# Peptides against a protein of PDB entry 7AE7: the designs that were tried, part 42

Target 1, 321 residues: chain A of PDB entry 7AE7
Amino acid sequence: KVYKDLREFLEVLEQEGQLIRVKEEVNPEPDIAAAGRAAANLGKNQPAVFFEKIKGYKYSVVTNVHGSWQNHALMLGLDKNTSTKDQFYELNRRWDKFPVPPNVVKREAAPCKENVIDKDINLFEILPLYRINEQDGGFYISKASVVTADPEYPDDFNKLNVGTYRIQVKDRDRVGIQALAMHDIAVQLEKAEAENKPLPIAITIGNNPLVTFMASTPVGYNQNEYEFVGALQDGVPMDIVKSDLYDHLYVPAGSEVVLEGHIIPRVRTVEGPFGEFPGSYSGARLQCEVKIDRITHRTNPIFENLYLGIPWTEIDYLMAL

## One batch from the design tools (peptide; aimed at target 1 G138)

Design b2_p18_7 (made by RFdiffusion4)
Pose (drawn by RFdiffusion4):
Structure b2_p18_7 (pose): chain A 313 residues (1-149, 158-321), chain P 18 residues (1-18)
Amino acid sequence: KVYKDLREFLEVLEQEGQLIRVKEEVNPEPDIAAAGRAAANLGKNQPAVFFEKIKGYKYSVVTNVHGSWQNHALMLGLDKNTSTKDQFYELNRRWDKFPVPPNVVKREAAPCKENVIDKDINLFEILPLYRINEQDGGFYISKASVVTANKLNVGTYRIQVKDRDRVGIQALAMHDIAVQLEKAEAENKPLPIAITIGNNPLVTFMASTPVGYNQNEYEFVGALQDGVPMDIVKSDLYDHLYVPAGSEVVLEGHIIPRVRTVEGPFGEFPGSYSGARLQCEVKIDRITHRTNPIFENLYLGIPWTEIDYLMAL
Amino acid sequence: TLDELLEKAVTPSDVVSV
């Protein structure tokens, strides 16, 4: 099976006993992070946890989506009990199908274009943002796929919420931004960027794939789907930016020129906090989202947690 | 409620020009 969006994958997870629904209202902190750690602590057949009600918010949160070998195998479309080695072999075989060009769809057909917010941008009205770890510098978006511009790149970068319509980003960690970053800051011009949240599991998996192999990213997702191309749609504001047609939330924005502010600290996969450093800020100019969006976020702590599964094979 | 959550989420800092 191939998933057109996060919601089809969550449906498969729930049918397979790999998704737990929390119906009672929970507080943002520390409840969501504590549940993410506990789900990771179950050791075997760790499920995704779906929070339907978060105090003071309108929408829902899902966590630990990738956080088990059962979830990982179901992401690949295999039986949930497929051994880790056999998943490795299946990924190795599909790796060679690269490239599979994506299908570009019309705006009216992309579920991520159902709702538009073009003014008075407020991330909190859409995303139930919360603190992941006690010493984090702020509320984080820890599982976004970021699109920048064959020269289109998708990657995962931790994003700290700085204001209703502003976030932080480590721009010198995106090694395609940094030739356009010099030109843009030298000429005081903004650099367009797209932040996608709540994606097809293979899109997130591709976004965590090593940068050393300069692939075409979306064409790699079609390879992981064993030859089935993925659907992408042009962003509202920037014609050279394409986002997954099924994303739950799309934040279209730009990197603010000549602005450096304190970002962090935040957790890193080796199990420790990073330090606080001066980083770039991104202004959100537009939000498009699916009706009743789902905030797919990720807990990170002492290994093994979901990030280890996203990096392993 | 969202104002209170925003206050929890944000730690202000000075802007450094590049």

Design b2_p18_7_s1 (made by RFdiffusion4, then SolubleMPNN; from b2_p18_7, 6 letters changed)
Fold by OpenDDE base, seed 3:
Structure b2_p18_7_s1 (fold): chain B 321 residues (1-321), chain A 18 residues (1-18)
Amino acid sequence: as target 1 above (321 residues)
Amino acid sequence: SLDELLKKATRPSEVVLV
């Protein structure tokens, strides 16, 4: 089984009894985080939790999508009861199919292009933002696949990076991003900042589950994560579409939300604190800042976000294989 | 259900300040 988008995966999770649909209105705090922690604490068969109605917001949230070995097996299109060992062997078998080049689809064929916001940008109108942990210094986007390119080689598709980074919402059209020196995005940003140029960026939310998996999996600087997604789809290419602002950036065609913008060169602003994956808060620090210049989104976009806390949580499943 | 899930939550999300 191959999934074109998050929605196809959520349908399978629901069919397999690996999704809790919450139909009653919830408070964004503490209910979402409480449910994410509760799901993680089940120890096995941890379901995704889909919140249809969130007080003060128009759209839905889903959490714990990758939050179990069962969900991980289903992501690979395997039986949900496939052993971790057999999942590992199958993943490695498929990994050897790299590269599987993606299909570039037309704008009109890409669900992520259904709606456009190019003025009066307000992230709070599109994303049901909440604190993942009570003492977080703000609202975090924790499960985005962030697309950047090498500014020296913008047309080199092999240097197109799709990564997962800690993102704090800073304003209606601003986010802080943690670009650590070990990340490929930091190399690309350094090149842009050397010339005092913005780094083009697309922050994609609510993706095909293998895109999210690959964005969380380190690959070589000259390897494209989309070509690994095709490999992990057992040789079926994934669908990508050109970004609206940048000819050299491609986003997953099925993304629920795409935030297009730029990292502001040589600007650093306070970000944090944030509850990290070990179940400890990181202090506030200076981080990069992104200006959002354009949003594209699916109709009734689903905000996919993860709960982070004391292991074992969803992030541990994303990083385990 | 959400309520059943929450009732099974035995540990608060204690993010410890290290």
Scores: peptide ipSAE 0.203, ipTM 0.798, DockQ to the pose 0.033
OpenDDE base, seeds 1, 2, 4, 5: peptide ipSAE 0.186, 0.131, 0.164, 0.181; ipTM 0.789, 0.715, 0.774, 0.807

Design b2_p18_7_s2 (made by RFdiffusion4, then SolubleMPNN; from b2_p18_7, 5 letters changed)
Fold by OpenDDE base, seed 4:
Structure b2_p18_7_s2 (fold): chain B 321 residues (1-321), chain A 18 residues (1-18)
Amino acid sequence: as target 1 above (321 residues)
Amino acid sequence: SLDELLAKATTPSEVVEV
């Protein structure tokens, strides 16, 4: 099975008994993090946890979507009881199908374009933000697929990068992004900053599960993650759409939320601390700052976010294969 | 259920400062 969006995947998780639907109103803290940790601590068959109602917020949250080998098998469109070994073999078999170019759909056909916010941007009105761990220095977007391009080669689709980076919310329309020197985004940012230019960015939230998987998987600088998504879909192209602000940026057509903006050149602001994947806090550092200039979103957008802590958590399953 | 899930949580966070 191939999934067009997060919603189709959540439906399958629910059908397969791999999703807990929470219909009662929860507190964003500590209930979401507590549920994420509790789900991880099951050790096997760890379900996604979908919170329909969050106190003080309009929209829903889902966590632990990739948080098990069962969910990983289902992501690949396999039986949920497929062994890790067989998942690995199937992943490698499909990997050899690279490249599978995506379909570029029309704006009118892209669910991520259903609603637009281009003024009075407030991330807290769109995303039910919470601390993932108690000592986090703020609210994090931990499961975004971040789209950037090479500013010297903006039309080279092979240099279009889709990566996962920790993102701290800094203001209503600003986020800090951790762009380490080893990440492709850091190479692209260095080129933009050399000319004192903004780096165009699209932060996409709530995607096709293979987009999220590929955004967390290291690939070559001249390899497009969307072309791997098509490979991992066993040769079925994924659907992408042009961003609203930038002709050279493409986003998943089915994204729940797209934050379009720019990395501010030569600006660094305090980001962190954050509870990282080893189960330890990374201290506060000076990191890049993104200005959000436009939001597009699906009606009733789902905020997909991960829980992370002492292994094994959702991030360990994303990085394991 | 949420209550059954939360009953398995000993703490909202297991992250340690290093």
Scores: peptide ipSAE 0.200, ipTM 0.754, DockQ to the pose 0.036
OpenDDE base, seeds 1, 2, 3, 5: peptide ipSAE 0.176, 0.086, 0.162, 0.127; ipTM 0.752, 0.668, 0.607, 0.628

Design b2_p18_7_s3 (made by RFdiffusion4, then SolubleMPNN; from b2_p18_7, 6 letters changed)
Fold by OpenDDE base, seed 5:
Structure b2_p18_7_s3 (fold): chain B 321 residues (1-321), chain A 18 residues (1-18)
Amino acid sequence: as target 1 above (321 residues)
Amino acid sequence: SLDELLAKATRPSEVVLV
């Protein structure tokens, strides 16, 4: 089975008994984190947790989507009881199909383009933001697939990078992003900053599960994650669409929310602390700042966010294969 | 249910300051 978007995957998770639907109104803190931790603590068959109603917000949150081997099997379109060994075998078999080029769909065919916000941007109106852990220094977007290109080779699709980075919300239209030197985004940012130019960016939230998986999986600088998604879909191309602001950036057609903007050159602002994947808080650091210039989103967008803490949590499953 | 899920949790968050 192949998934066009997060919604198709959530439907399968629910059908397979791998999703808890919370219909009652919850407090964004501590209820979302508490439920994420509780789901992780089940040790096996850890479900996604979907919150339909969040106090003070209009839209929904889903967490722990990749939080189990069963969810990973389903992500690969396998039986949920497929062994980790067989999942690994199938992943490797499909990996050899790279590259599988994506389909570029028209703007009007892309669900992520259903709604546009191009003025008076307020992230809090679109995303039910919360602290993932109690001592987080702010609200984090922890499961975004971030799209950037090489500023020197913007039209080279092989250099288009889709990665997962720690993102803290800083203002209504600003986020901090952790671009470490080992990340492809840091190479691209260095090139932009050398010329004192902004780096174009699209922060995509709520994707088909293989996009999120590939964004969390290191690949070569000259390898496009979307072409691996097609490989992992057993040769079925994924659907992408051109960003609204940038001709050279493509986003998943099915994204729940797309934040289009730019990394401000040579600006660093305080970010953190944040509860990291080892179950420890990192201190505050100076990090890059992104200005959000445009939002596109699906009607009733789902904020997919990661729960993380002491292993094993969702991030450990994302990094395990 | 959420309550049934939360009843299985021992702590709302398990992150340590380092």
Scores: peptide ipSAE 0.263, ipTM 0.824, DockQ to the pose 0.034
OpenDDE base, seeds 1, 2, 3, 4: peptide ipSAE 0.168, 0.178, 0.169, 0.262; ipTM 0.763, 0.790, 0.732, 0.810

Design b2_p18_7_s4 (made by RFdiffusion4, then SolubleMPNN; from b2_p18_7, 6 letters changed)
Fold by OpenDDE base, seed 5:
Structure b2_p18_7_s4 (fold): chain B 321 residues (1-321), chain A 18 residues (1-18)
Amino acid sequence: as target 1 above (321 residues)
Amino acid sequence: MLDELLKKATRPSEVVEV
């Protein structure tokens, strides 16, 4: 089975008994984090948790989507009871199919383009934002697949980077992003900042599960994560679409939300603290700032966000394969 | 369903200050 989007995967998770649907209205805090922790604490068969109604918000949240070996098996389109060994074997077998180039679909064929916001941008109107952990210094987008390109080689598709970065919401139309020196985005940002130019960025939320997986998996700087997604889909290309603002940025066609904007050159603002994947708080640091200039989104967008804390949580499963 | 899930949580947040 191959998934075009998050929704097709959530449907399979629900059919397989690997999704808990919460239909009652919940408080953003502490209910989402508490449910994420409770799901993680099951130790096996940890389900995704889908919250249909968030108090004070219009849209839904899903968490713990990759939070178990069963969910990983299903992500690979395998039987949910496939052993970790057999999952690893199948992943390696499919990895050898790289590169599998994506299909570039037309704008009208991309679900992420159903709605556009190009003025009066307010992230709180689109995303049910909450603190993932009680002592977080703000609201985090923890499971975005962030698309950037090499500003020196913008037309080199092999240098198109899709990565997962810690993103703190800073204002209605601003986010902080943690671009560490070990990340490909940091190389691209350094080139842009050397010329005092903005770095174009697309922050994509709620993707097919293999996009999220590959965005969390380190690859070579000259390797495109979408071509690995096609490999992991057993040779089935994934669907991408051109961003609205930038000719050289491509986003997953099925993304629930796409935040298009730019990293402001040579600006650093306070970000954090945040509860990190080891289950410890990182201190506040100066981080890059992104201006959001355009949003595209599916109708009734699902905010996919990661629960993390003391291992094992969803991020530990994402890092284990 | 939420209440049953929440009963399995030790606390809402499992992060330690370092």
Scores: peptide ipSAE 0.071, ipTM 0.743, DockQ to the pose 0.035
OpenDDE base, seeds 1, 2, 3, 4: peptide ipSAE 0.060, 0.022, 0.013, 0.022; ipTM 0.652, 0.598, 0.477, 0.638; seed 1 fails the geometry check

Design b2_p18_8 (made by RFdiffusion4)
Pose (drawn by RFdiffusion4):
Structure b2_p18_8 (pose): chain A 313 residues (1-149, 158-321), chain P 18 residues (1-18)
Amino acid sequence: KVYKDLREFLEVLEQEGQLIRVKEEVNPEPDIAAAGRAAANLGKNQPAVFFEKIKGYKYSVVTNVHGSWQNHALMLGLDKNTSTKDQFYELNRRWDKFPVPPNVVKREAAPCKENVIDKDINLFEILPLYRINEQDGGFYISKASVVTANKLNVGTYRIQVKDRDRVGIQALAMHDIAVQLEKAEAENKPLPIAITIGNNPLVTFMASTPVGYNQNEYEFVGALQDGVPMDIVKSDLYDHLYVPAGSEVVLEGHIIPRVRTVEGPFGEFPGSYSGARLQCEVKIDRITHRTNPIFENLYLGIPWTEIDYLMAL
Amino acid sequence: TWEEENEELLEKLRSYRP
């Protein structure tokens, strides 16, 4: 099976006993992060945890979506009990199907274009943002696929919420931004960027794939789907930016020129906190989202947690 | 300090909640 969006994958997970629904209202901190750690601590058949009610927020959160070999196998469309070695072989075989060009769809057909917010941008009205770890510098978006501009790149970068319509980003960790970053800051011009949240599991998996192999990213997702192209749609504001047609939330924005502010600290996969450093800020100019969006976020702690599964094979 | 700025940022972010 192939998933057009996060919601089809969550349906499969729930049918397979790999998704737990938390119906009672929970507080943002530390409840969501504590549940993410506990789900990771179950050791075997660790499920995704779906929080339907978060105090003070309108929408729902899902965590630990990739955090088990069962979830990982279901992401690949295999039986949930497929061994890790067999999943490795299946990924190795599909790796060679690269490239599979994506299908570009019209705006009216992309679920991520159901709702538009073009003014008075407020991330908190859409995303139930919370603190992941006690010493984090702020509330983080830890599982976004970021699109920048065959020269289109998708990657995962931690994103700290700085204001209702502003976030932080380590721009010098996106090694295609940094030729256009010099030109843009030298000329005081903004650099367009897209932040996608709540995606097809293979899109997130591709976004965590090593940069050393300069692939075409979306064309790699079609390869992981064993030859089935993925659907992408043009962003509202920037014609050279394409986002997954099924994303739950799309934040279209730009990197603010000549602005460096304190970002962090935040957790890193080796199990420790990073330090606080001066980083770039991104202004959100537009939000498009599906009706009743789901905030797919990720807990990160002492290994093994979900990030290890996203990096393993 | 950067610590104080982070504390203030967390208080501000909590106030944004709907």

Design b2_p18_8_s1 (made by RFdiffusion4, then SolubleMPNN; from b2_p18_8, 9 letters changed)
Fold by OpenDDE base, seed 2:
Structure b2_p18_8_s1 (fold): chain B 321 residues (1-321), chain A 18 residues (1-18)
Amino acid sequence: as target 1 above (321 residues)
Amino acid sequence: SVAAENEELRKRLESLRP
């Protein structure tokens, strides 16, 4: 089984008993984070939790999508009861199929292009934002696949980076991003900042689960994460589409939300604190700032966000691979 | 307590499992 988008995966999770649908209205705080903690504490076979109704917001949230070995097996299109050993075997077997180039689809064929916001941008109208941890310094987008390119080689598809970074919402149209020196985005940003130029960026939310997986998996600077997604789909190409603002940035065709913008050169603002682990907060740090210039989104977009509660957290499953 | 709230929520979530 191959998934085109998050929605097809959530359907399978629900069919397999690996998704809990919360139909009653919840408060964004503390109910979402509390439910994530509760789901993680269910023991084996932690389900995703889908919140249909969030007080004060129009759209849905899903969390803990990658929060179990069963969910991971299903992501690979395997039986949910496939052993961890066999999952790793299959993952490695498929990894050897790299590269599997993605299909570039037309804009009209990309679900992420169903709706456009190009003025009066307000992230709070599109994303049901909440604090993940009680002491967080703000709202975080913690499971985005962030697309950037090499500013010296923007047309080199092999240098297109798709990574996961900590993103704090700073304003209606601004986010802070944690670009660590070890990340490919930091290399690309350094090149842009050397020339005092903005770095083009697309922050994609609610993707094919293998895109989210690969965005969290370190690869070589000259390796495209989308070509690994095709490999992990056992040789079936994934679908990508050009961003609206940048001809050289490609986003997953099925993304729920795409935030297009730029990293402001040589600007650093306070980001954090964030509870990366239970009872441990990373201190406040000066981080990069992104201006959001355009949003594209699916109709009734689903905000996929990470659960960072008690281990085993969703991040532990994403990092254990 | 956070622990008690989590346990109540856990029970609620379990009741929503198919």
Scores: peptide ipSAE 0.090, ipTM 0.726, DockQ to the pose 0.030
OpenDDE base, seeds 1, 3, 4, 5: peptide ipSAE 0.020, 0.018, 0.022, 0.000; ipTM 0.614, 0.574, 0.629, 0.365

Design b2_p18_8_s2 (made by RFdiffusion4, then SolubleMPNN; from b2_p18_8, 5 letters changed)
Fold by OpenDDE base, seed 3:
Structure b2_p18_8_s2 (fold): chain B 321 residues (1-321), chain A 18 residues (1-18)
Amino acid sequence: as target 1 above (321 residues)
Amino acid sequence: SIEEENEELLKKLESLRP
């Protein structure tokens, strides 16, 4: 089975008993994080948790989407009881199909384009933001697939990077992004900053689960993550669409939310602290700042965010492969 | 206690599991 978007995957998770739907209104803090921790403690068959109603917000949150080996098997379109060994075998078999070029769809065919916000941008109106950990310095977007390109080679599709980075919400239209020197985005940013130019960026939230998986998987600088998604879909191309602001940036056609903007050149602002592990906080650091210039989103967008807790957490399953 | 609250929440989630 191949999924076009997060919603098709959530439907399968629910059918397979791998999604808990919380229909009662919850407080964003501490209830979301508490429920995520409780779900992780359900044992080896950890479900996703879908919060339909969040006090003070209009839209829903889902957590722990990749939070079990069963969810991982289903992501690969396998039986939920497929052994870890057989999942690895199948993953490796499909990996050898690289590259599988994506389909570029028309704007009118892309669900991520259903709604547009290009003025008075307020991230809090679109994303039910909450503190993941009690001592976090703010709200984090922890499961975004961030799209950037090489500013010297903007038309080289092989240099288009789709990565996962720690993102702190700084204001209604500003986010901090952790771009470490080992990340492909840092190479691209260095080139832009050398010329004192903004780096174009699209921060995509709520994707096809294989996009999120590949964005969390290190690949070569000259390898496109979307072409691996097609390989992991057993040779079925994924659907991408051109960003609204930039001709050279492509986003998943099915993204729940797309934040389009730019990294402000040579600006660094305080980001953090963030609880990466229980009882372990990364200190406050000077990090890059992104201005959000445009949002596109699906009607009733689902905010997919990472569950952080005691191992095995969602991040452990994303990195274990 | 925090432990009791977590146990109650766990039981609640277990009850919501198909």
Scores: peptide ipSAE 0.158, ipTM 0.782, DockQ to the pose 0.028
OpenDDE base, seeds 1, 2, 4, 5: peptide ipSAE 0.022, 0.131, 0.022, 0.018; ipTM 0.637, 0.769, 0.625, 0.488; seed 5 fails the geometry check

Design b2_p18_8_s3 (made by RFdiffusion4, then SolubleMPNN; from b2_p18_8, 9 letters changed)
Fold by OpenDDE base, seed 3:
Formats: C-alpha cells, sequence, structure tokens
Structure b2_p18_8_s3 (fold): chain B 321 residues (1-321), chain A 18 residues (1-18)
C-alpha cells in the first residue's frame, strides 16, 4: 500500500483501529496535549488522535500519527502486527532502491493548491494553533517538512533539502525556525546570509507519512529526501509540485498546508522556551525568522502536529527506524 | 484489546475536560 497524502493514511489508520476520532468540540488547551499524552501512555497500539472540532478554530488537528509500531507498519504498507524486526528488514530492503525520482505533477493536479492566500495572511485562520506544553513560550509547528535549496545551486535537485525543524509562530505571517549548525538548512542559510539575501523556504504541513519520516531522517547533503520516499514506497514515485513563489522549490503535491516565504537574512529574534522533554525546557534563544508570503492549502486542511512527552512518544518512533 | 484501550483513552480524555 502506498499513500498519496496524509488523508489516505488517516483512512487506513482508522480502518485498522489506529485512529481515535474526537467529534465533540475540545479546547485547544489543555485538551489536545492531554489527549496526546493519554494516547502515548496506552503502552501499546498507540493510536493517532483526530480532533474534528477545536474551540475558536475552523479546522481540525491530528496528533500521534506516527505514535506506534503499528502505525509505522501501516506507513510502510505492511500488516499492523508486523514485528519491529521485520519492519527494519523491509525498510532496509526498500532503502537500497534509492534513488526513485518523484513525479512532478501539474499545479491543477496538486491538492495542496486548492486554495490560495496571498494577502492578509493569518496563520491562526488556517492552523488550529495551541501550546503543546503548558510553559511553552508560544505555539509550535512541530511536524512540518521544510523545503529549502542551495542558493548557489538552486537547480540541483539533489541539494534540495526536506527537513524537520522546531518552528514557533511569532506573528500572523511570521515564524521562528531553529536551524542548528548540523542541519543542511543551516549550510544553505549561511550561503544566503553571506550575500545578505533571503533564503526561499516552503514549510509543508500534513504530508504523506513517508515524507514526514524522511524529513526527520538525516541524509547526505547531495541526496534528495523525495527520492528516498519513492524508495520507501517500494519503487513507486511520490508526487511533487512546483511551489508558487519559487521555480526551484518543490513541495509534496498532497500537503494539507504549504507556507511559502523566506528566511529574513541576518535577523535573529527570541524563540522559545519549548518543552523538548517532560519537565525540561530549552531556554529562549535567538533564532531565524521566516516571513510567510503565500499560503496554499487543501480545503478543510488538517493540522498535523507532533505530540511530545515521556518516551515512547511519536518523536521516538520517528527517530527509531 | 484495542477497543478496550480506545475506550479507556476516551474515558481518560473525558476526565481531563474541565
Amino acid sequence: as target 1 above (321 residues)
Amino acid sequence: SVAEENAALRERLESLRP
């Protein structure tokens, strides 16, 4: 089984008993985080939790999508009861199929292009934002696949980076991004900032689960995460589409939300604190700032966000394979 | 069972609502 988007995966999770749908209206705080903790603390068969209605917001949230070995098996299109050993075996077998180049689809064929916002941008109108931890310094987008390119080699598809980074919402049209020196995005940003140029960026939310998996998996600077997604799909190419603002950036065709913009060169603003571990907050730091210039999104976009808590949580599963 | 775990999860979720 191959998934085109998050929605196809959520359907399978629900069919397999690995998704709980919450139909009643919930408060963004503390209910979403509390539910994520409750799901993670089941000990086994941890389901995704889908919140259909969030007080004060128009759209839905899903959390804990990768939050169990069963969900990982299903992500690979395997039986949900596939052993961890067999999941690793299959993952490694498929990994050797790299590279599997993606299909570039037309704009009209890409679900992420159903709606466009290019003025009066307000992230709170599109994303049901909430504090993940009670003491967080703001709202975080914790499960985005962030697309950037090498500004010296923008047309080199092998240098296109898809990564996961801590993103704090700073304003209606601004986010802080944690680009650590060890990340490929930091190399690309350094090149842009050397010339005092913006770094083009596309922050994609609610993706094919293998895109999210690969965005959390370190690969070589000259290796494209989309070509690994095709490998992990057992040789079936994934679908990507050109970004609206940039000819050199490609996003997953099925993304729920795409935030297109730029990292502002040589600007650093306070970001955090964030509860990376239970009872442990990373202090406030100066981080990069992204201006959002355009949003594309699916109709009734699903905000996929990470739950963080005591291991084993979703992040532990994403990093374990 | 997964069904029992899901029921327990729902109960826990309900208990967390103010």
Scores: peptide ipSAE 0.018, ipTM 0.560, DockQ to the pose 0.024
OpenDDE base, seeds 1, 2, 4, 5: peptide ipSAE 0.017, 0.007, 0.024, 0.000; ipTM 0.552, 0.454, 0.641, 0.314; seeds 2, 4 fail the geometry check

Design b2_p18_8_s4 (made by RFdiffusion4, then SolubleMPNN; from b2_p18_8, 9 letters changed)
Fold by OpenDDE base, seed 3:
Structure b2_p18_8_s4 (fold): chain B 321 residues (1-321), chain A 18 residues (1-18)
Amino acid sequence: as target 1 above (321 residues)
Amino acid sequence: SIEELNRERLKRLESLRP
């Protein structure tokens, strides 16, 4: 099975008994993290947790979407009981189908374009933000697929990067982003900052599960993650759409939320701390800052965020294959 | 301190919740 968006995948997770739906209103803190830990304690077959109602917010949260080998099997369209060995074999078989170019759809055909916010931007109106860990220095967007391009070669689709980065909310329309020197985004940012220019960025939230997987999987600088998504879909192209602000940036057509903006050149602000691993916090550092200039989103957008409550966290599964 | 800055920032951001 191939999934067009997060919603189709969540439906399958629920049908397969790999999603818990929390229908009662919860507090964003500590209830989201507490319920995630409780779900993880149910055993090795950890379900996703979907929160329908969050106090003070209009929209829903889902966590632990990639949080088990069963969920990974289902992501690949396999039986949920497929062994890790067989999942690895199938992943490698499909990997050899690279490249599978995506379909570029029209704006009117892209669900991520259903609603637009271009003034008075407030991230808290769109995303039910909460502390993932009790000791976090703020609210994090931890499972976004971040789209950037090479500013020297903006029209080279092979250099379009889709990556996962630690993102801290800094204001209504500002986020901090951790771009490590080893990441492709850091190379692209260095080129922009050399000329004191902004780096265009699209932060996409709530995607096709294979987009999220590939955004967490290192590939070559001249390899496009969307072309690997098509390979991992066993040769079925994924759908992408042009961003609203930038002709050279393409986002998943089915994204729940797209934050379009720019990394401010040569600006560094305090970011962190964040509990990246259980019992381990990455300290506060000076990091890049993004201005959000435009938001597009699906009607009733789902905020997909990372679960970090117990060893073999969702990040461990995303990096294990 | 970084801890004080984080506490102040967190308090400010929590006030932005609906």
Scores: peptide ipSAE 0.195, ipTM 0.792, DockQ to the pose 0.867
OpenDDE base, seeds 1, 2, 4, 5: peptide ipSAE 0.176, 0.009, 0.175, 0.191; ipTM 0.798, 0.339, 0.790, 0.807; seed 2 fails the geometry check

